# Designs tried in a protein design run: peptides against a protein of PDB entry 3ESW. Part 168

Target 1, 322 residues: chain A of PDB entry 3ESW
Amino acid sequence: NNIDFDSIAKMLLIKYKDFILSKFKKAAPVENIRFQNLVHTNQFAQGVLGQSQHLCTVYDNPSWHSIVLETLDLDLIYKNVDKEFAKDGHAEGENIYTDYLVKELLRYFKQDFFKWCNKPDCNHCGQNTSENMTPLGSQGPNGEESKFNCGTVEIYKCNRCGNITRFPRYNDPIKLLETRKGRCGEWCNLFTLILKSFGLDVRYVWNREDHVWCEYFSNFLNRWVHVDSCEQSFDQPYIYSINWNKKMSYCIAFGKDGVVDVSKRYILQNELPRDQIKEEDLKFLCQFITKRLRYSLNDDEIYQLACRDEQEQIELIRGKTQ

## One batch from the design tools (peptide; made by RFdiffusion4, then SolubleMPNN)

Design b2_p22_4_s1 (from b2_p22_4, 12 letters changed)
Fold by OpenDDE base, seed 4:
Structure b2_p22_4_s1 (fold): chain B 322 residues (1-322), chain A 22 residues (1-22)
Amino acid sequence: as target 1 above (322 residues)
Amino acid sequence: SEYDKILEKKIKELLKKLYEEL
């Protein structure tokens, strides 16, 4: 009897789909207990959960997307994208166009739109006066600053005029469209929203060692791509570990469809002790949160995302960015 | 999906290899 390999392969595919979908069913009581115990007993787990409650969904705001698109110079952006796309001889409609868009958004954001703020300029002396600013410390937001999700305000005194300048650390990305300045937190926050406003699949990556960046899912490359707005960096996950020689322990990606430990993508050397949580518990936590985020999705969506997850996990294990 | 086609192909290839090794 000739083994019908085609029939067997189809049957195995069906069983595989069923198996994958079974992992995304409602959590068992034992999993809920494990989750509750973990977030109550482990501070790192609690932090990851807290971040997921905000970062996974906050950027999926259509009103914010509209405001972003109305604020950006779309004519300039698309002109530059089209120009670079045409130079490389690509035809219209290729998935690679989105990679050019993200690269231009990185350029536009860093060069034309947003400013790095180590110290603010003096409100009285005007532009390029940050060198004259002395930090006095931080305080809580005032009534106006509090409207824009401000957690802290850095206070500076001008050495030239003696006036006080406030640098509120806004977490409202819409306010950042107005202020157009910040550090890695403000940069990543607004840039994540910008990418989302173009309908892109984006994750916010939190590094425990005080840095943040994005990942974009490239349909052309068929993988998550490192994107750092501060560095104008596209697909350079090695910059932290290798170029900066940064020591790191954890990198966690937060997206609408899941929470993923992406440490293996970015921690290539100088790994710090991963002592904040057991590896099995972190894996469980990320999977549990991801499962909750996907609870309302249909079987096809769940399956497609699970396939992406498996591909990413294989990539992260092999250490080969394809 | 495109992935299903790729996976089905990989499964088929794996099954053939396993059968050849038996």
Scores: peptide ipSAE 0.032, ipTM 0.651, DockQ to the pose 0.721
Fold by OpenDDE base, seed 3:
Structure b2_p22_4_s1 (fold): chain B 322 residues (1-322), chain A 22 residues (1-22)
Amino acid sequence: as target 1 above (322 residues)
Amino acid sequence: SEYDKILEKKIKELLKKLYEEL
């Protein structure tokens, strides 16, 4: 009996698709109960949920994308991208152009656009006076600062003139287009919006040990790629664990289509105890939130995303980025 | 490997579904 392997393969693919789609149906009552209990009893789970409610959707704002594109020097950016693409990109295919774009955006953002602010300059003494600034602490925003989603204002006194300088920690990325300064939080926040404004598939990665960065889905590499705007880093997930010798416990990626524990990509050594939540509960939580984010998607979109997720899970298990 | 166990479980579940519909 000539086994029609093509027919069997087609049947297997249909059944596999149906199986995958069945996992993304509306949550059963038991799953809802488990989710509610988890977020009410576990502070880490509540934190992940709270972050997902903001980070998964905030950057999907067409009005913000327009403002970003109007603010950036697009002529310079595309000129540089086209120059690098013309050297090597034609041999690798059109999909590599986006990798060149992200690399140029990293360069442009760090070198030309945004500034690191460990301490602010003195508002009275002017530029390059941050060395004279002494921290006095933090306070709530004033009436003007509060308009730009500011939770905290760092207060500094100038040792030279005695005047007070305020450093508002703005969470409004549109305000950051004006201020053009900050620390890892402001850098990652605005850079995530910038990447999204170019129509890219981007995740915000939160690390429990006080760092944040991005991931970009490269169509050329067919995977999630580490992107750190502070470091001008592309595809260097090892920089934290190896180069910085940073100890870490959790890295959670937040995107419009899902929440994923990406700790295995970044925590290569010096792992801190993962004691904030049970591993099974964290896996359940991320899957549950991801499922909710996909409720409005069609079957083909759900299937494609599920295939991408499976590929990522394989990569994270195999350590193939080494 | 942990992956092999996951994959084997998925394959078995898929095969079981295929056989139930045949």
Scores: peptide ipSAE 0.023, ipTM 0.593, DockQ to the pose 0.071; fails the geometry check
Fold by OpenDDE base, seed 5:
Structure b2_p22_4_s1 (fold): chain B 322 residues (1-322), chain A 22 residues (1-22)
Amino acid sequence: as target 1 above (322 residues)
Amino acid sequence: SEYDKILEKKIKELLKKLYEEL
């Protein structure tokens, strides 16, 4: 009996697609109960959920994208990208152009556009006066600062003139286009929006140990790529664990299409206890939120994203075994 | 490996579904 291997392969592919799609259908009542119980009983889970409600959707704002593109020196950016692409990119194919774009955006953002602010300059004494600033503490935003999603304002006194300088910690990335200064939070917030404004697939990575960065999905590399605007770093996930010798417990990536535990990519040594949530519950939580984020997608989109998710999971497993 | 266990489970689930429709 000639086994029709073609028919069997077609059937297998259909069933595989159906199987994958079935995971992204409406959650069963038991899954909803588990989710509700988890977020009500586990503070870490509640935090991940709260972050997902903001970070997964806030950057998908076409009006913000337009404002970003109008604010950046696109002529300079594309000139530099074209130069690097012409030098090295033609041999590697067209998909590498986007990697050059992200690398140039990292350069442009750090070197030309945004400033690190450990302490603000004195509003009265002017530029390069941060050395004279003494922290007095933090307070709530005033009426003006409150317009720009400001949760906290750091207060500094100038040792030279005695005047008070306010450093509002703005969460509005459009306000950050104006202020052009901040710490890792402001850097990552605005840089995430910048990358999104170029139509890129971007995730915001939250590390529990007070750092944040991005991931970009490279079509050339066919994977998620580490991107840190503060460090002007592209594809260097090891910098925290190895170069900084940073101890870390959790790295969670937040994107429009999902929430993923990416700890395995970044925590290469000096792993802190992962005691905030059970591993199974964290996996469930991320999958459940991801499922919710994909509810409006069609079957083909769901399938493609699921295939990408599986590839990433394979990568993350292999990276621990090397 | 952990992956092999996950994959094996997926394969078994897929095979079961195929068998139920054959």
Scores: peptide ipSAE 0.025, ipTM 0.622, DockQ to the pose 0.069; fails the geometry check
Fold by OpenDDE base, seed 1:
Structure b2_p22_4_s1 (fold): chain B 322 residues (1-322), chain A 22 residues (1-22)
Amino acid sequence: as target 1 above (322 residues)
Amino acid sequence: SEYDKILEKKIKELLKKLYEEL
């Protein structure tokens, strides 16, 4: 009997798909208990959960996307993208156009749109007066500032006129379209929304050692790509560990489809102790949250995402980031 | 790699299940 290898292969693929899908079914009671115990007993786990509840879903707002697209100079952006694409991109196909778009958005955001604010200008003395500002500390938001998801307000005194200037740390990205200034948090928050507004697959990356950036899923490169709006950086995951010689312990990526420990992509040297949670528990936590985020997806969507996840895990293990 | 070992184990488990159904 000629072994029908084609039939066996088809059956194997079906069984493999079913096996993958089975991992994304509703959590068993034992998994729920483990999850609840973990988030109640481990502060780091609770922090990751809390961040996931916000960062994984907040940017999926069509009204915000419209406001962003109405605010940006789309004519300038697309003109520049088309210009760069016309040089070399035609030979690489349509998928590379999105990489050019992200690179232009990085340029536009840093050079034309948003401003770094280490210290605010004095409200009384006007522009370019930040050098005269002395920090007095931080306080809670007032009634007006609280409308824009403001957690803290930095207070500064002008050495020249003695007046107080408030620098509210807004977490509302729509308010950031107005203020157009901030530090790494405001930069990454608004830039994540900008990328999402173009329909891109984007993750927010939180580093425990006080930095944040994005990842974009490039269809051209068929992988997650490092994107830092503060640095105007595209596909340079090594900049923190190597160029900055930054010591880091955890990098966690938050997206609509999952939460992933991406530490291996960015922590290439000078690794700090990973003592906040057991590695097995962190892996479980990220998988559990990811599973919850995918509960409404169909079997084909779940399968495609699972295949992408496996490819990323291979990349992260093999150190083939670049 | 450690991942390849995990994959091989998963593949073997799937093959066993398939074989049991055949």
Scores: peptide ipSAE 0.024, ipTM 0.604, DockQ to the pose 0.077; fails the geometry check

Design b2_p22_4_s2 (from b2_p22_4, 9 letters changed)
Fold by OpenDDE base, seed 2:
Structure b2_p22_4_s2 (fold): chain B 322 residues (1-322), chain A 22 residues (1-22)
Amino acid sequence: as target 1 above (322 residues)
Amino acid sequence: SKFDEILIEKIKKELEKKYKEE
């Protein structure tokens, strides 16, 4: 009996596709009730939902992409990418070009474009005066600062001239193209927009222990790649747990197509208690939000994304991304 | 799609493996 394994495999694939698509249909009433109860009773779940409502969609703004591309030195960027691509040879194909682009964007952003701001320079004394600045606390934005989605303004007094300098914590990434300074939040916010402006598939990763970074989907590596603009880091997910010896509990990735617990990629040691939510509830929450984000997609798009999700889950379980 | 081809090949291999074990 010559079993046509190819025909059987094709039939199983059809059934598998149908099964996958069935998971992304409209949520059942019971799932909606569970979701509502979870976000109303669990503060961490409410936080994840709130973050998803912003981070999953805010960077999908074509007008912002145009402004970014007009602001960056694209000639320099592409010149450097072309130079590095030419050195390592054409042997790896066109898909690796995007990895070179992201690496150059990391270099350009950190070295040529954006500045780390632990303390601001004194507005009166000028450049390199941050050492003279004493924090006085934080306050709400003024009328001008409020135009740029500012929630908090840090206030500093200059020890030399006695003048007050304001450091507004802007959440508007377009304003950050002007100010070109900040901490991890401003760095990651603007850099996420920059990557999106090049048409890349990008996620914003929130760590509960006060750090944020990006992931981009490499077509060459066929996986999500760690990207930290602050560190000029590409594909080094271990830097927090190992190099910094950072203790962490949760890393959640937010993208247009889904919300994913990526803690297993980054929390390699020194794991803090995951006591903010039940693991089953977090898994449900991320899946539910992801399902909602994909509701308008066609069956082919849903299937392709589900395949990518499954590959990522396998990767995270196997620990073999290196 | 390229993914479908990969999945078909994986399913095929698993089917062939199970059939040889029976």
Scores: peptide ipSAE 0.038, ipTM 0.702, DockQ to the pose 0.663
Fold by OpenDDE base, seed 1:
Order: sequence, then C-alpha cells, then structure tokens
Structure b2_p22_4_s2 (fold): chain B 322 residues (1-322), chain A 22 residues (1-22)
Amino acid sequence: as target 1 above (322 residues)
Amino acid sequence: SKFDEILIEKIKKELEKKYKEE
C-alpha cells in the first residue's frame, strides 16, 4: 500500500498547530508567579512591562487615525507613491506598493511635515533664532501643557531679548500634529501613529542607549523592516552599529501583537554588556507579554502570528540582516 | 493558507526522504 505521505503530512500539520496553540493558552500559575517576581525584582523588566502597557495599545485608536489622515497631504503622498511605483513596472501589486508608501511617508514626514528641534526658536524674536537660546534646565508641565501628556518642559533663555521660551516634550501625538517639531522621541511617536493610520503593522523600537525608531512588517519582503523617520531610512538596520559606530545593549520592539527583543537585528558590533536582566528572563518576559496581548485572538490569528514570530527568530539567529 | 501548503510540502518531502532511507 503506497504510504499516503500527503495525508500523514496533513495530520502532522494539525498536531503542530495544536502544539503551537497550546503555547498561547492562559499562563499557568507557575508562569504568573515567575512573571510577578520578575517585574517586582528587576527594574529593567518593570520598565519593559510599563512601556508595553502604553506602546502596544496606544496607537490602536481609530479617532487618532482619522485625525492623522485629515492632517496629512494625502494627495501629494499618493501622487508620489504612484509615480515611483509606475517607474519600476512591478507586477507584485499591492504588497510592493506598500513599501513605496512607507518610503514616501518617510520623505514626506522629514522633508515636508515635521521639524527637528535641538533648541526652540525664541517666542519673542521669531523664526531662526534657536542659536540665541541658552538652556536653563527642565521642569514639570504647567496646567495647559499637562493636558497633552507632557512629562518634561525644557526651559530656554534668549541671549538677545532675555525672554524665556518653553519647549514642552509632548507625548500626545495629536498635539505633535500641531507643533510639528521635536527630537527622536516626538518623531518616532508621531511617525508610528502615521504608519498605523494607514493600517500597517508597526512596532515601536526602544533602544536603551537613547534612540527610538519603527519597524514595519512588509508583506512584499515578508519580514519586519527597519524604519527610522529621523534618518529617512528604510531597511537599514546597520546604520546605528556600523555607520554611527553606536554602542548598544538592548533594542526592544513593541507592537499590538507582541514584544520582541530585536537587539540582534541592530547590534552588529560594539555590543555593550547586557547586564540588566538574565537573557532567559528577558525571553520569558517578552513571550509572556506577547501571550497576554494575544489572549483575545482566535486560533487562526494566533497560529499565523506564531509562524511569523518563528520566521523572525530564524532571521535574527542567522544574522541575515540585509 | 499558502503557508500551510508550503509546510505540508516540506513535511511530505522529509517523510519521503526518511522512508527511502529506511
């Protein structure tokens, strides 16, 4: 009797799916205890948890998406995307079009929409006066600034007129649509929301060494793609370690579907000591948070995400950073 | 899904390989 290898393969696939799904069931009591102990005893773990509680869900706001889309020059954006898409004659359809969209959004955001602000202009002297500004320090927000999720306000004195200018570090991305200025934090915050507003799968990447960026899941490339709004960079994960010669210890990605240690994608050289948490504990923490984020998903969604996760892990192990 | 089909084919090939080696 010819062994029906197809039937056997299908049966094995079913068993494999069941096995994968079993990993995403509610945490066992022992896992809950381990998690609680970890976040209470390890400051880094507590920080990762705290960030996940905000970054994994805050951008899933339909009202914010509408406001973003109403604020951006969509006609210009799509005109440019269509132009670039037409040049390459790609038969890949919608998948590659999305890569062009992200590239145009990077261009538009940096060139047309948002501004880098090392120092603010003087409120009294007007535009292009930042060179005359002396930092006096930072303070808490006033009553008005507090309305827009502001934790810190940088204070500057104008060397010319002597007036004080406040630079609130707003965390409300809707306020950033108004102010249209900031540093890496404000850039990444608003740009993450912008990408989400187009219905894209996006993660916020936190680097312990004071930088932040995005990842976009490209259906065309079938992987997570590095995206840095500050650098207008697409698929250049090496820029920090190689181009900047930056020393780094941790890069953690936060998305609606999970938290992932993506350090291996970005830390290619000059690795700093990873002494903030045990590697096994960090792995456990990220998996545990990811599991919680997926509790409401159906079996098919869980399975698809698990397959994507596995592909990413293989990529990260093989060091195939393109 | 397309992924399932690919996985089935991979499993099938591995099974066939093992069967021929035995």
Scores: peptide ipSAE 0.039, ipTM 0.710, DockQ to the pose 0.543
Fold by OpenDDE base, seed 5:
Structure b2_p22_4_s2 (fold): chain B 322 residues (1-322), chain A 22 residues (1-22)
Amino acid sequence: as target 1 above (322 residues)
Amino acid sequence: SKFDEILIEKIKKELEKKYKEE
């Protein structure tokens, strides 16, 4: 009896699709209750929810994308991408080109566009005077600074001239296109928007231990790829745990289509206690938020994203076993 | 979709493998 494996495979695919789609149906009342209780009783859960409400949607702004593309030196960027692409001559042309683009954007952003700012230069003394700056503390924004989603302003006094310099910590990425300076927060914020402006699938990764970076979904590599604008790093998730010997507890990725615990990708050693939330509750929370983010998607989109999610989960499991 | 085709082929291959091992 010739087993029609093709027909069986097709039937299994249909059943699998139905199963996947069933997971993304409206939340049951019990799940809603669990979610509400979790975010009201667990501070870490509330924090993740709060971040998701901002980070998952803020970068999907077509007007911002236009402003970014008008601000960047696209001619230089594409010239460099084309140059690097021409060296490899790969048959996978369209997919690998995007990896080259992201690598060039990392280079361009760090080398040509944005500046690291531990301390500001003195507004009176001019450039390269940050060494003379003494921190006086932080305060709220003034009326002008408040226009650009500024929560905190760092205050510095110049040891040379005695003048006060303000370093507003802007969260408006469009303002960052003007100021072109900051720390990891400003770097990651603007760079996330930049990547989004090129139509890329990007997540913002928050680390509880005071660092942030991006992930880009590479169609060439068919996975999420670590991207750190501060480090000009592409596909080096180990740099924090291994190279920096950083101790970490949580890494959470925020994207338009989901929230994912990516700790397993980055926490390779020196793991801090994961005591902020039960593992099962964190998993539930991320899945619940992800489900909500996908409510407007069609069945095909939901299915494709779910397949990507499963592939990522397999990757994250295998990474711990090596 | 291309994805469905790939998945069908993978499922088919795994089914064939299991059937041969049994």
Scores: peptide ipSAE 0.069, ipTM 0.758, DockQ to the pose 0.492
Fold by OpenDDE base, seed 4:
Structure b2_p22_4_s2 (fold): chain B 322 residues (1-322), chain A 22 residues (1-22)
Amino acid sequence: as target 1 above (322 residues)
Amino acid sequence: SKFDEILIEKIKKELEKKYKEE
């Protein structure tokens, strides 16, 4: 009796697909109750939900993508990508080209486009005058600043000329294309949009311990890749825990297709207590939000994403970036 | 899909392996 292993494998695949798809059906009433109770009783859960409502969808704006692509020096970017790609002897059309693109975008963004702003330059004294700036505190946005999703304005006085300089903390990434300065929040916000504008699968990673970065899904590496615009870092998830010796508790990735606890990718040592939520509840929360984000997807899309999720979970458990 | 093909091959290999071990 020649066991038709191919036929058995195909049958198993069908059953597996059905099983996976069954997990993404509309939430049962009990799951909805659990979700509602969790977000009403747990502040961390409420925060994750609130962030997901913004970060998962805000960057999927075609008008913004057009503005980004019109603003960037695409000729320079692609020239540099092509140059580096050619040096390594890769053929055109390989999925690895996108990795080169992301690396160049990191370079371009940090070196040519955006500026770190610890303190603003004096509006009166001009460039390289930040050393003369004294913080006076923060205030709400004025009428002009409020047009660009500004939550807070940092106020500085110039020690040289005595003039006041405002540093609005804009959350509108299109405004950031104009201002071209900020801290980790502004950097990550605009860079996330930039990556999205090239049609890439991107997640915004929030760290509870006051840092933010990106992940991009590399089709070449077939995994989520750490991307930090501030650090010009590609595939270096260890930089926070190892290089910075940063203590961390939670890293949550927000993308159009899901919310994922990626803490295991980044928290390699010096783990802080994860006491903000029960692990089971966090897992449930992320899965529940992810399920909601996928409600409009077809079965093939759901299945493909579920396969990516499983691969990522295996990666995160094994601690081996393959 | 390419993924399905890969998964089928993996399943097939695991089935063949288990069958040889029995």
Scores: peptide ipSAE 0.044, ipTM 0.728, DockQ to the pose 0.606

